# Peptides against a protein of PDB entry 5YCA, part 19

Target 1, 132 residues: chain A of PDB entry 5YCA
Amino acid sequence: RSLPAERNPLYKDDTLDHTPLIPKCRAQVIEFPDGPATFVRLKCTNPESKVPHFLMRMAKDSSISATSMFRSAFPKATQEEEDLEMRWIRDNLNPIEDKRVAGLWVPPADALALAKDYSMTPFINALLEASS

## One batch from the design tools (peptide; aimed at target 1 F54)

Design b2_p12_4_s3 (made by RFdiffusion4, then SolubleMPNN; from b2_p12_4 with S1A V11I)
Fold by OpenDDE base, seed 4:
Structure b2_p12_4_s3 (fold): chain B 132 residues (1-132), chain A 12 residues (1-12)
Amino acid sequence: as target 1 above (132 residues)
Amino acid sequence: APMTLEELEAIP
């Protein structure tokens, strides 16, 4: 597959220690028609554009939003590029489509595989280890 | 319909 050419400079170094990011995560309870669900979110701000994106984890099963990962990693990507990557994820990983929230959500192992591709490993490790 | 990611991110 072909990923977008320009990546968020926030992710220039995939080898950094993730532990300082853990306390930056925030848990929140969201009410849905079928009951409450807890999400953990990590605010990721592009140091050049100053535009933030939130990486998202479902607290209960640790599913990570692959869509949010992609949008954070590739802020200038077209919709066509996003669609192509989401199709690749469907074909090669084990995503779920939740009835409550949009996008593709992947289990931790898949999230870490994507994180390697997107150079986001410290951020995904922190998101997975944060308390809920 | 599911909550969009934009809506999810907008929750304070």
Scores: peptide ipSAE 0.606, ipTM 0.936, DockQ to the pose 0.950
OpenDDE base, seeds 1, 2, 3, 5: peptide ipSAE 0.605, 0.602, 0.604, 0.600; ipTM 0.936, 0.935, 0.936, 0.935

Design b2_p12_4_s4 (made by RFdiffusion4, then SolubleMPNN; from b2_p12_4, 4 letters changed)
Fold by OpenDDE base, seed 4:
Structure b2_p12_4_s4 (fold): chain B 132 residues (1-132), chain A 12 residues (1-12)
Amino acid sequence: as target 1 above (132 residues)
Amino acid sequence: APMSLDELEAIP
């Protein structure tokens, strides 16, 4: 697969210690028709554009939004590029499509695999370790 | 319909 050419400069160094990011995560309870669900979110601001994106984890099963990871990592990606990557994820990883929230959600191991590809490892480790 | 990611991220 081919990933977008320009990556968010926030993710220039994949080797940084993730622990300082843990307290930056926030848990929130969201009400859905079938009941409440807790999400953990991490605000990631592009240092160049100043545009924020949120990385998202379902607290209960630790599923992480691959779609949000992609959008944060590649803020200038086209819809076609996103669709191509989401197709790759479907074909090569183990995503789920939740009935309550859109996008592809992947288990922790898959999220870390994507994080390596997107140079987001510290951020995903922090998101996974944060309390809910 | 599922909540969009934009809507999810917009929740304070």
Scores: peptide ipSAE 0.615, ipTM 0.940, DockQ to the pose 0.936
OpenDDE base, seeds 1, 2, 3, 5: peptide ipSAE 0.612, 0.614, 0.610, 0.612; ipTM 0.939, 0.940, 0.939, 0.939

Design b2_p12_5 (made by RFdiffusion4)
Pose (drawn by RFdiffusion4):
Structure b2_p12_5 (pose): chain A 132 residues (1-132), chain P 12 residues (1-12)
Amino acid sequence: as target 1 above (132 residues)
Amino acid sequence: AAEARAALAALA
């Protein structure tokens, strides 16, 4: 599949061990109407533009926001490119919708498949292994 | 918490 032409330089090496990234993750409880949910997040900063994005994980089922991954991976992605990619995820992987939180959420195996596609493997590895 | 809520809202 086509993907946005440019990638976040933070992701120029898919093979680095992830041990140092785990402690950079944070668990956070967020209140919703019914009620609290726990998330794990990793702040990822583009080393060139200095624009940050958060990678998100739901602690209950370890679902990963594919939307958050995409938005971190491709700085100049158009809305059309994002729409195309979310459609591809729905058609080829196993996402879930949560009424409470927007975006496409995928199980760990699917998140890792996408991480390979986006060259984000060490970061997703760290997000998945971090304490909740 | 506010930061995390903003991060979640940005997924819209």

Design b2_p12_5_s1 (made by RFdiffusion4, then SolubleMPNN; from b2_p12_5, 4 letters changed)
Fold by OpenDDE base, seed 1:
Structure b2_p12_5_s1 (fold): chain B 132 residues (1-132), chain A 12 residues (1-12)
Amino acid sequence: as target 1 above (132 residues)
Amino acid sequence: TEEARAALESLA
């Protein structure tokens, strides 16, 4: 598959220690029609554009929004490029459908696989380890 | 306090 050419400079080094990012995560309970659910979020700010994106994790099963990852990693991606990647994820990984939330969500192992592809490993590790 | 909800909604 082909990923967008330009990546968020925040993710220039995939080998950095993730532990300093853990306390930057925030947990929040969100009310849904069928009851509350806790989400953990990590604010990721593009150091050049100063535009933030939030990486999102469902606390209960640690599902992570692949959509949030992609949009953070590839700020100049077209909708077509996003659609292509999301289709690839559907065809090759194990996304979870949750009608309560938008976007494509994947289990932790898949999230880490994507993190490697997107050079986001420290951020996803932190998101997964953060308390809820 | 609504930041997480807004973040979720942005994923549409």
Scores: peptide ipSAE 0.514, ipTM 0.916, DockQ to the pose 0.909
OpenDDE base, seeds 2, 3, 4, 5: peptide ipSAE 0.500, 0.492, 0.507, 0.502; ipTM 0.914, 0.912, 0.915, 0.915

Design b2_p12_5_s2 (made by RFdiffusion4, then SolubleMPNN; from b2_p12_5, 5 letters changed)
Fold by OpenDDE base, seed 1:
Formats: sequence, C-alpha cells, structure tokens
Structure b2_p12_5_s2 (fold): chain B 132 residues (1-132), chain A 12 residues (1-12)
Amino acid sequence: as target 1 above (132 residues)
Amino acid sequence: MEEFRAALESLA
C-alpha cells in the first residue's frame, strides 16, 4: 500500500502524551432504528486549514472508524488513495460490519496499528481511554 | 451535536 504524501500537521508528533486529549473527548447518544448507541468523539482541527474532523469510537465495543482516521490524517487524499487504504484494511486487519454506520470500523488493536501508520497514536489512545 | 451526526453519516 501507499499512503498519501501529505499528512495533517496536527499529527506531526506521534510521541506526544495523550492524556491531555482525554477530557476533550465527548460522548453522544445517536438514535438508530434498532435503538440508541453511544459514540465517543474527538474533534480534531487541522491547524493550517482549520477544517475539523471527528475521530469516533463506538462506546460499547470500542470500535473506531478507520475511515474517519484516514480522512483526518490525509485531508488531501484522493478517492483512489482512500479506496486503496480501505481495501488494505479489509485484507489485513479485522474490520467489523455494522449496518447502522458507514465506512470501515476496526477494533482497538487495529485502530492503534493504523494510528501508528498515520502518526496519530496520542489521539487514538485518548479516544480509547475516554469515558462514555 | 448535529455536526457529529452529519460526520457520522458522511463516512460512506
């Protein structure tokens, strides 16, 4: 696989302490046809473009949206680049299937693997540790 | 936040 060349400058340092990000996470209940589900979200704003993206976790099983991670990490990625990465995730990781939500969602361990690749480990650690 | 709902729905 080949990740996009330009990464969100928010993620320039993968070694930062994640704990200050924990209180920035927020829980939200979303209503679905089959009932409510709680998500934990972290609003991540690109310091240059000022465009925000939400990183998001399903509270119950801690599945994290790989799609949102990719889009936040690589704001100038093409659709082809996204498709390539999503295919790689399907082939190499363990995405879950949840008909209530779109995109690829992965377990915590997979999310952390992606976080390392995308240089966003502190943000994913915070998202995983935040209360719901 | 409605912003989050929109973000969630945009993951397609």
Scores: peptide ipSAE 0.694, ipTM 0.949, DockQ to the pose 0.808
OpenDDE base, seeds 2, 3, 4, 5: peptide ipSAE 0.692, 0.688, 0.692, 0.689; ipTM 0.948, 0.947, 0.948, 0.947

Design b2_p12_5_s3 (made by RFdiffusion4, then SolubleMPNN; from b2_p12_5, 5 letters changed)
Fold by OpenDDE base, seed 4:
Structure b2_p12_5_s3 (fold): chain B 132 residues (1-132), chain A 12 residues (1-12)
Amino acid sequence: as target 1 above (132 residues)
Amino acid sequence: SAEMMEALASLA
């Protein structure tokens, strides 16, 4: 597969220590028709554009929004590029289906695989390690 | 911000 050419400069170094990011995560309870669910979010601000994106984890099963990862990593990606990547994820990883939330969500191992591809490993590690 | 999280939420 081909990923978008331009990546968020926030993710220029995939080897950075993730631990300083852990306390930046925030838990949030969201009300759904079938009851509340807790999510963990990490604010990721593009240092160039100053546009923030929020990476998100379901607290209960640690599923990560692949859609949020992609949009954060590739701020100039076209919808077609996103659709292509989401299709690849469906075909090659193990996404979950949750009718309560939009986007494509993947288990922790898959999220870390994507993080490697997107150069987001510290951020995903922090998101996964944060308390809910 | 809760907005992005809400944007990804949908009614079941």
Scores: peptide ipSAE 0.053, ipTM 0.747, DockQ to the pose 0.302
OpenDDE base, seeds 1, 2, 3, 5: peptide ipSAE 0.045, 0.052, 0.052, 0.051; ipTM 0.714, 0.739, 0.734, 0.727; seed 3 fails the geometry check

Design b2_p12_5_s4 (made by RFdiffusion4, then SolubleMPNN; from b2_p12_5, 4 letters changed)
Fold by OpenDDE base, seed 2:
Structure b2_p12_5_s4 (fold): chain B 132 residues (1-132), chain A 12 residues (1-12)
Amino acid sequence: as target 1 above (132 residues)
Amino acid sequence: SAEMRAALESLA
């Protein structure tokens, strides 16, 4: 597959220590029709554009929003590029269906595989290790 | 928070 050409400069170095990012994560309880659910979020701000994106984890099963990852990593990607990547994820990884939330969610191992592809491993490691 | 909810909703 091909990924968008321009990547968020926040993710220029995939080898950085993730531990300083752990305390930056925040837990949030969200009410849904069938009851509350806790999510963990990490605010990621593009250092050039100053536009923030939130990386998202379901606290209970540690599922990560692949959609949030893609949009943060490739802020100038077209909808077509996103659709193609999400289709690739469906065909090659193990996405989880959750009717309560939008986007494509994947288990931790898949999230880390994507993180390597998107050069955002420290951020996903931090998100996964944060308490809820 | 509003930010969290907006973030989730923006994934639609």
Scores: peptide ipSAE 0.079, ipTM 0.756, DockQ to the pose 0.901
OpenDDE base, seeds 1, 3, 4, 5: peptide ipSAE 0.079, 0.061, 0.070, 0.049; ipTM 0.755, 0.749, 0.754, 0.716; seeds 1, 5 fail the geometry check

Design b2_p12_6 (made by RFdiffusion4)
Pose (drawn by RFdiffusion4):
Structure b2_p12_6 (pose): chain A 132 residues (1-132), chain P 12 residues (1-12)
Amino acid sequence: as target 1 above (132 residues)
Amino acid sequence: SDDEAFVTELFE
């Protein structure tokens, strides 16, 4: 499939061990109407533009926001490119919708498949292994 | 803050 032409330089090496990234993750409880949910997040900063994005994980089922991954991976992505990629995820992977939180959320195996596509493997590995 | 930014991204 086509993907945005440019990638976040943070992701120039998919093979680095992820041990140092785990302690950079944070668990956070967020209140919703019914009620609290726990998330794990990792702040990822583009080393060139310095623009940060959060990678997000739901602690209950370890679902990963594919939307957060995409938005971190491709700085100049158009809305059309994002829409195309979310459609591709729906058609080829196994996402879930949560009424409470927007975006496409995928199980760990699907998150890792996308991480390979986006060259984000060490970061997703760290997000998945971090304490909740 | 980072916490506020994170919460905002949950609804995007």

Design b2_p12_6_s1 (made by RFdiffusion4, then SolubleMPNN; from b2_p12_6, 5 letters changed)
Fold by OpenDDE base, seed 3:
Parts: C-alpha cells; structure tokens; sequence
Structure b2_p12_6_s1 (fold): chain B 132 residues (1-132), chain A 12 residues (1-12)
C-alpha cells in the first residue's frame, strides 16, 4: 500500500521514550443510549500547523481508533487516501465494529503495527499504558 | 472545552 507523502512532524522520531506522554493522557466518560463508556484520549498537536487531533482508546477493551491515528499522522491526506488505508486495515488487520462511535477501531497489537507504519509508536504506547 | 472537542471528534 501507499501512505500519504506528508507526515505530521510531531512523529519525526519513532524511537523516543513514551513514558513522558503517559500523564498527558486523559480519561473521559461518554454517555451513549445503552449506557456510559470510558475513553482515554491523547491530544496531539502538529507543531507546525498547530492543528490538534485526539488519539483515542476504548478503556474497557483497549481498542484504538485507526482513523484518528491516520488523520493525525497525515494531515494533508485526502478522503480517498483515508478510504484506501481503512480498506487495507479491514483486509489485513483485525478491526472491530462499534456502531456507537465513528471510524475504524483496532485491537492493541494492530494499533502498534499501524503505529510503526505511521511513526507513532511512543504515542500509542503511552495511550495504551495510561490509566482510565 | 477539550471534553467537548473530543466528544465531537469521537463522532466525526
């Protein structure tokens, strides 16, 4: 597959220690028709454009939004490029379906695989280790 | 607020 050419400069170094990012994560309870659910979020701001994106984890099963990862990593990606990547994820990884929220969500191992591809490993490790 | 921003992004 082909990923977008321009990547968020926030993710220029995939080898950095993730532990300083853990306390930057926040837990948030969201109310749904069938009851509340807790999410862990990490606000990631592009240091050049100053545009933020939230990385997202479902606290209960640690599923992570692949869509949010892609949008944060590739700020100039087209909708078509996003759709192609999401299809690749469906075909090659193990996404879960949750009709309560938007986007494509994947289990932790798949999230880390994507993180390697997107150069986001420290951020996803922090998101996974943060308390809820 | 960031809470509201996150909620918005969760459904985008």
Amino acid sequence: as target 1 above (132 residues)
Amino acid sequence: SEDEEFRKSLFE
Scores: peptide ipSAE 0.777, ipTM 0.966, DockQ to the pose 0.903
OpenDDE base, seeds 1, 2, 4, 5: peptide ipSAE 0.776, 0.776, 0.775, 0.776; ipTM 0.966, 0.966, 0.966, 0.966

Design b2_p12_6_s2 (made by RFdiffusion4, then SolubleMPNN; from b2_p12_6, 5 letters changed)
Fold by OpenDDE base, seed 1:
Structure b2_p12_6_s2 (fold): chain B 132 residues (1-132), chain A 12 residues (1-12)
Amino acid sequence: as target 1 above (132 residues)
Amino acid sequence: SEDEEFRQSLFE
């Protein structure tokens, strides 16, 4: 597959210690028609553009939004590039479908695989370790 | 608020 050419400079170093990011995560309860669900979020700001994106984890099963990861990692990606990557994830990983929310969500192991591809490992480790 | 921003992002 082909990932977008330009990556968020926030993710220039995949080897950084993730522990300082853990306390930056926040738990949030979202109300849905069938009841509440807790998410853990991490606000990630592009240091050059200053545009933020939230990385997202479902507290219950630790599923992580691959869509949020992609959009944060590749701020100038086209819709076609996003669609292509989401299709690749669907074909090669183990995404789940949750009709309550948008995007493609993946289990922790898949999220870490994507994190390696996107150079986001510290951020995904922090998101997974944060309390809910 | 960031809470509302996050809520909106869940449906984008």
Scores: peptide ipSAE 0.780, ipTM 0.967, DockQ to the pose 0.895
OpenDDE base, seeds 2, 3, 4, 5: peptide ipSAE 0.780, 0.780, 0.779, 0.779; ipTM 0.967, 0.967, 0.967, 0.967

Design b2_p12_6_s3 (made by RFdiffusion4, then SolubleMPNN; from b2_p12_6, 5 letters changed)
Fold by OpenDDE base, seed 1:
Structure b2_p12_6_s3 (fold): chain B 132 residues (1-132), chain A 12 residues (1-12)
Amino acid sequence: as target 1 above (132 residues)
Amino acid sequence: SEDEEFRRSLFE
């Protein structure tokens, strides 16, 4: 598959040690109609544009927002490019259904597969290891 | 706040 040409320079090196990012993660409780749910978030700021994106993990089952990963990794992606990638994820990975939140969410193994594709491995590892 | 920013992003 094809991914957008320009990637967030924050993710220039996929091989870096993730452990320094763990303490940057934060837990946040979100209230939903059917009860509260805890998320772990990691604020990722594009060093060039200074635009931040939050990477997101559901604390309970460790599902990761693939949509947020894509948007962070590819800040200049078109909506069409995003739609095509999300369709690819639906067809090739194992996204979960959660009507409470936006975007496409995937289990940890799938998140790490995407992280490799998007050059985000340290950030996703940190997000997965952070306490909730 | 970052909490508010996160909540917005969670539902976008």
Scores: peptide ipSAE 0.778, ipTM 0.966, DockQ to the pose 0.904
OpenDDE base, seeds 2, 3, 4, 5: peptide ipSAE 0.777, 0.778, 0.776, 0.777; ipTM 0.966, 0.966, 0.966, 0.966

Design b2_p12_6_s4 (made by RFdiffusion4, then SolubleMPNN; from b2_p12_6, 4 letters changed)
Fold by OpenDDE base, seed 1:
Structure b2_p12_6_s4 (fold): chain B 132 residues (1-132), chain A 12 residues (1-12)
Amino acid sequence: as target 1 above (132 residues)
Amino acid sequence: SEDEEFREELFE
């Protein structure tokens, strides 16, 4: 598959130590009709555009939003490019359906696979290790 | 607030 040409310069180095990012994560309780759920979020700001995006994990099962990863990694991606990537994820990984929230969510192993593709490994490792 | 920002992103 092909990915968008331009990537968020925040993710220029996939090999950095993730541990300094762990304390940057924050837990947030979201109220849903069927009860509350805790999410862990990591605010990631594009150093060029100054536009932030949250990487997000469901605390309970550690599912991570692939949509948020993609949007953070590829700030100039077209909707068509996003749609194609989400389709690829559906066809090749193991996304989890959750009607309560938007986007496509994947289990930790899949998130780390995507992180490698998007050069986001330190950020996803931190998100997974952070407490809720 | 960041909480509000997160909710906005969580629900696209």
Scores: peptide ipSAE 0.775, ipTM 0.965, DockQ to the pose 0.856
OpenDDE base, seeds 2, 3, 4, 5: peptide ipSAE 0.775, 0.774, 0.773, 0.774; ipTM 0.965, 0.965, 0.965, 0.965

Design b2_p12_7 (made by RFdiffusion4)
Pose (drawn by RFdiffusion4):
Structure b2_p12_7 (pose): chain A 132 residues (1-132), chain P 12 residues (1-12)
Amino acid sequence: as target 1 above (132 residues)
Amino acid sequence: PMSLDELAEKLA
């Protein structure tokens, strides 16, 4: 599949061990109407533009926001490119919708498949292993 | 649903 032409330089090496990234993750409780949910997040900063994005994980089922991954991976992605990629995820992987939080959320195996596609493996590895 | 931007603010 086509992907946005440019990638976040933070992701120039998919093979680095992830041990140092785990302590950078944070668990956070967020109140919703019914009621609290726990997330794990990792702040990822583009080393060139310095623009940050959060990678997001739901602690209950370890679902990963594929939307957060994509937005972090491709700085100049158009809305059309994002729409195409979310459609591809729906058609080829196993996402879930949560009524409470927007975006496409995928199980760990699917998140890792996408991480390989986006060269984000160490970061997703760290997010998945972090304490909740 | 809560947007990811809104969620990011709470997660910050």

Design b2_p12_7_s1 (made by RFdiffusion4, then SolubleMPNN; from b2_p12_7, 4 letters changed)
Fold by OpenDDE base, seed 2:
Structure b2_p12_7_s1 (fold): chain B 132 residues (1-132), chain A 12 residues (1-12)
Amino acid sequence: as target 1 above (132 residues)
Amino acid sequence: PLSLDELEELLE
């Protein structure tokens, strides 16, 4: 597959220690028609554009929003590029489509595989290790 | 379902 050419400079180094990011994560309960659900979020701000995105984990099953990962990693990606990547994820990984929230949500192992591709490993490790 | 933008707004 072909990923977008320009990547968020926040993710220039995939080898950084993730532990300082853990306390930056926050948990919050969101009310849905079928009941409450807890999400863990990590605010990631592009150091050049100053535009923030939240990386998100569903606390119950530790699934991670792959769509949010992609949008954070590739801020100038087109909708077509996103659609192509989401199709690849659907065909090659094990995403979940939740009725409560949009996008593709992937289990931890898949999230880490994507993190490697997007150079986001420290951020995803922190998100997965944070308390809920 | 909530969009990702709506979810992020709720989580702010």
Scores: peptide ipSAE 0.560, ipTM 0.924, DockQ to the pose 0.958
OpenDDE base, seeds 1, 3, 4, 5: peptide ipSAE 0.558, 0.555, 0.558, 0.559; ipTM 0.924, 0.924, 0.924, 0.924

Design b2_p12_7_s2 (made by RFdiffusion4, then SolubleMPNN; from b2_p12_7, 7 letters changed)
Fold by OpenDDE base, seed 1:
Structure b2_p12_7_s2 (fold): chain B 132 residues (1-132), chain A 12 residues (1-12)
Amino acid sequence: as target 1 above (132 residues)
Amino acid sequence: ALSLEELEKLLE
């Protein structure tokens, strides 16, 4: 697969300590037709553009939005590039399609695999370790 | 289903 050429400068260093990011995560209950669900989110702001994206985890099963990871990591990605990556995820990982929320959601191990590819490991580690 | 954009708005 081919990932977009330009990456969010927030993720310039994949080796940074993730622990300072943990307290920046926030949990919130969202009401859905079939009941409440808790999400943990980490606001990730592109230091150059100042555009924020939220990395998001379903608290219950720790599924993480791969789509949001991609959009945060590659702010200038085309729709075609996103579609290609989402297809790759479908074919190579174990995404979940939740009826309540859009996008591809992947289990923690898959999220960490993507995090390596997107150079955002500290952020995903923090998101996974944050309390809900 | 909530769009990711809608979800982000709720989580802001």
Scores: peptide ipSAE 0.552, ipTM 0.926, DockQ to the pose 0.924
OpenDDE base, seeds 2, 3, 4, 5: peptide ipSAE 0.551, 0.425, 0.425, 0.550; ipTM 0.925, 0.884, 0.883, 0.925

Design b2_p12_7_s3 (made by RFdiffusion4, then SolubleMPNN; from b2_p12_7, 6 letters changed)
Fold by OpenDDE base, seed 5:
Structure b2_p12_7_s3 (fold): chain B 132 residues (1-132), chain A 12 residues (1-12)
Amino acid sequence: as target 1 above (132 residues)
Amino acid sequence: AMSLEELEKLLE
């Protein structure tokens, strides 16, 4: 598959130690019509544009928002490029479409596969290891 | 479903 050409410079090195990022994660309970759910998030700021995006994990099953990963990794991607990648994820990985929140959510193994493709491995490792 | 933009806003 083809990914967008320009990537967030925050993710220039996929081999960095993830442990310093763990304390930067935060947990929060969100109220939904069917009850509360805890999310863990990591604020990721593009060092050039200064625009932040949140990487997000559902605490209960460790599902991670693939859509948010893509948007953080490729800040100049078009909607068409996002749609193409989301279709690839549906066809090749094991995403979940949750009724409470939008986007594609993937299990940890799939998130790490995407992280390798997007050069985000340290950030996804930290998000997965953070307490909730 | 809550949008990702709305969820991100709540988590700021």
Scores: peptide ipSAE 0.562, ipTM 0.928, DockQ to the pose 0.934
OpenDDE base, seeds 1, 2, 3, 4: peptide ipSAE 0.559, 0.556, 0.441, 0.560; ipTM 0.928, 0.927, 0.888, 0.928

Design b2_p12_7_s4 (made by RFdiffusion4, then SolubleMPNN; from b2_p12_7 with P1A D5E A8E)
Fold by OpenDDE base, seed 3:
Structure b2_p12_7_s4 (fold): chain B 132 residues (1-132), chain A 12 residues (1-12)
Amino acid sequence: as target 1 above (132 residues)
Amino acid sequence: AMSLEELEEKLA
């Protein structure tokens, strides 16, 4: 597959220790028509543009928003590039489409595989280890 | 389904 050429400079080093990011995560209960659900989020700000994105985890089953990962990693990506990557995820990983929230959500192992591809490993490790 | 943008706003 072909990922976008320009990546968020926040993710310049995939090998850094993730533990300092854990306390930056926050848990919050969101109300849905079928009841409440807890999410854990990590605010990720592009150091050049100063535009933030939130990485998001469903607390109960640790599913991670792959769509949000992609948008954070590749802030200048076109809709066509996003659609291409989401199709690749559907064909090669094990995503779910939750009825409550939009986008593709992937289990922890798949999230870490994507994190390696996007150079986001410390951030996804922190998001997965944070308390809910 | 709630959009990702709306979810992000709620979690901010």
Scores: peptide ipSAE 0.712, ipTM 0.955, DockQ to the pose 0.972
OpenDDE base, seeds 1, 2, 4, 5: peptide ipSAE 0.711, 0.712, 0.711, 0.710; ipTM 0.955, 0.955, 0.955, 0.955

Design b2_p12_8 (made by RFdiffusion4; failed a check: a repeat of another design)
Pose (drawn by RFdiffusion4):
Structure b2_p12_8 (pose): chain A 132 residues (1-132), chain P 12 residues (1-12)
Amino acid sequence: as target 1 above (132 residues)
Amino acid sequence: PPMTLEELEAAP
């Protein structure tokens, strides 16, 4: 599949061990109407533009926001490119919708498949292994 | 409506 032409320089090496990234993750409880949910997040900063994005994980089922991955991976992505990629995820992987939180959420295996596509493997590895 | 990622990231 086509992907946005440019990638976040933070992701120039998919092979680095992820041990140092785990402690950078944070667990956070967020209140919803029914009620609290726990998330794990990792702040990822583009080293060139310094623009940050959060990678998100739901602690209950370890679902990963594929939307958050995409938005962190491709700085100049158009809305059309994002729409195309979310459609591809729906058609080829196993996402879930949560009424409470927007975006496409995928199980760990699917998140890792996408991480390889986006060259984000160490970061998703760290997010998945972090304490909740 | 669901909480957006922006809202979720900004939550204290």

Design b2_p12_8_s1 (made by RFdiffusion4, then SolubleMPNN; from b2_p12_8 with P1A T4S E6D)
Fold by OpenDDE base, seed 5:
Structure b2_p12_8_s1 (fold): chain B 132 residues (1-132), chain A 12 residues (1-12)
Amino acid sequence: as target 1 above (132 residues)
Amino acid sequence: APMSLDELEAAP
């Protein structure tokens, strides 16, 4: 696969200590037709454009939104590039599609694999360790 | 229909 050329400069260093990011995560309860569900979110702001994206974790099973990871990592990506990556994820990882929320959601191990590819390891580690 | 990611991220 080919990832987009331009990456969010927030993720320039994949080796940073993740622990300072843990308390920056926030839990939220979202009401759905079949009942409430808790998500943990981490606000990630592009230091150049100042555009924020939220990385998202389902509290119950720790699934991470791969779609949100991609959109945060590659702010200039086209829809076609996103579709290509999501297809790759379907073919190579173990994503789930939830009836309540859109996008592909991946288990923690897969999220960390993607994080390595996207240079987001500290952020995903923090998101996974945060309380809900 | 499922909630969009944009809507989820925008939720307080």
Scores: peptide ipSAE 0.584, ipTM 0.933, DockQ to the pose 0.893
OpenDDE base, seeds 1, 2, 3, 4: peptide ipSAE 0.584, 0.582, 0.580, 0.584; ipTM 0.932, 0.932, 0.932, 0.932

Design b2_p12_8_s2 (made by RFdiffusion4, then SolubleMPNN; from b2_p12_8 with P1A T4S)
Fold by OpenDDE base, seed 4:
Structure b2_p12_8_s2 (fold): chain B 132 residues (1-132), chain A 12 residues (1-12)
Amino acid sequence: as target 1 above (132 residues)
Amino acid sequence: APMSLEELEAAP
């Protein structure tokens, strides 16, 4: 597959220690028609554009929003590029469909695989280790 | 309808 050429400079170094990011994660309870659900989120701000994105984890099963990862990693990606990547994820990983929230959500192992591809490993590790 | 990711991020 092909990923967008320009990546968020926040993710320039995939080898950084993730532990300082853990305290930056926040748990959030959101009310849905079928009841409340807790999410853990990590605010990731592009140092150049200053545009933030929140990386999201479902607390219950640790599913991570792949869509949010992609959008954060590739701020200049076209909709077509996103669509292609989401299709790739559907075909190659194990995304779940959740009727409560949009986007593709993947289990932790898949999230870490994507994180490697997107150079987001420290951020996803922190998100996964954060308390809920 | 499912909550959009933008709505999820904007939620208090």
Scores: peptide ipSAE 0.602, ipTM 0.935, DockQ to the pose 0.937
OpenDDE base, seeds 1, 2, 3, 5: peptide ipSAE 0.601, 0.599, 0.599, 0.602; ipTM 0.935, 0.934, 0.934, 0.935

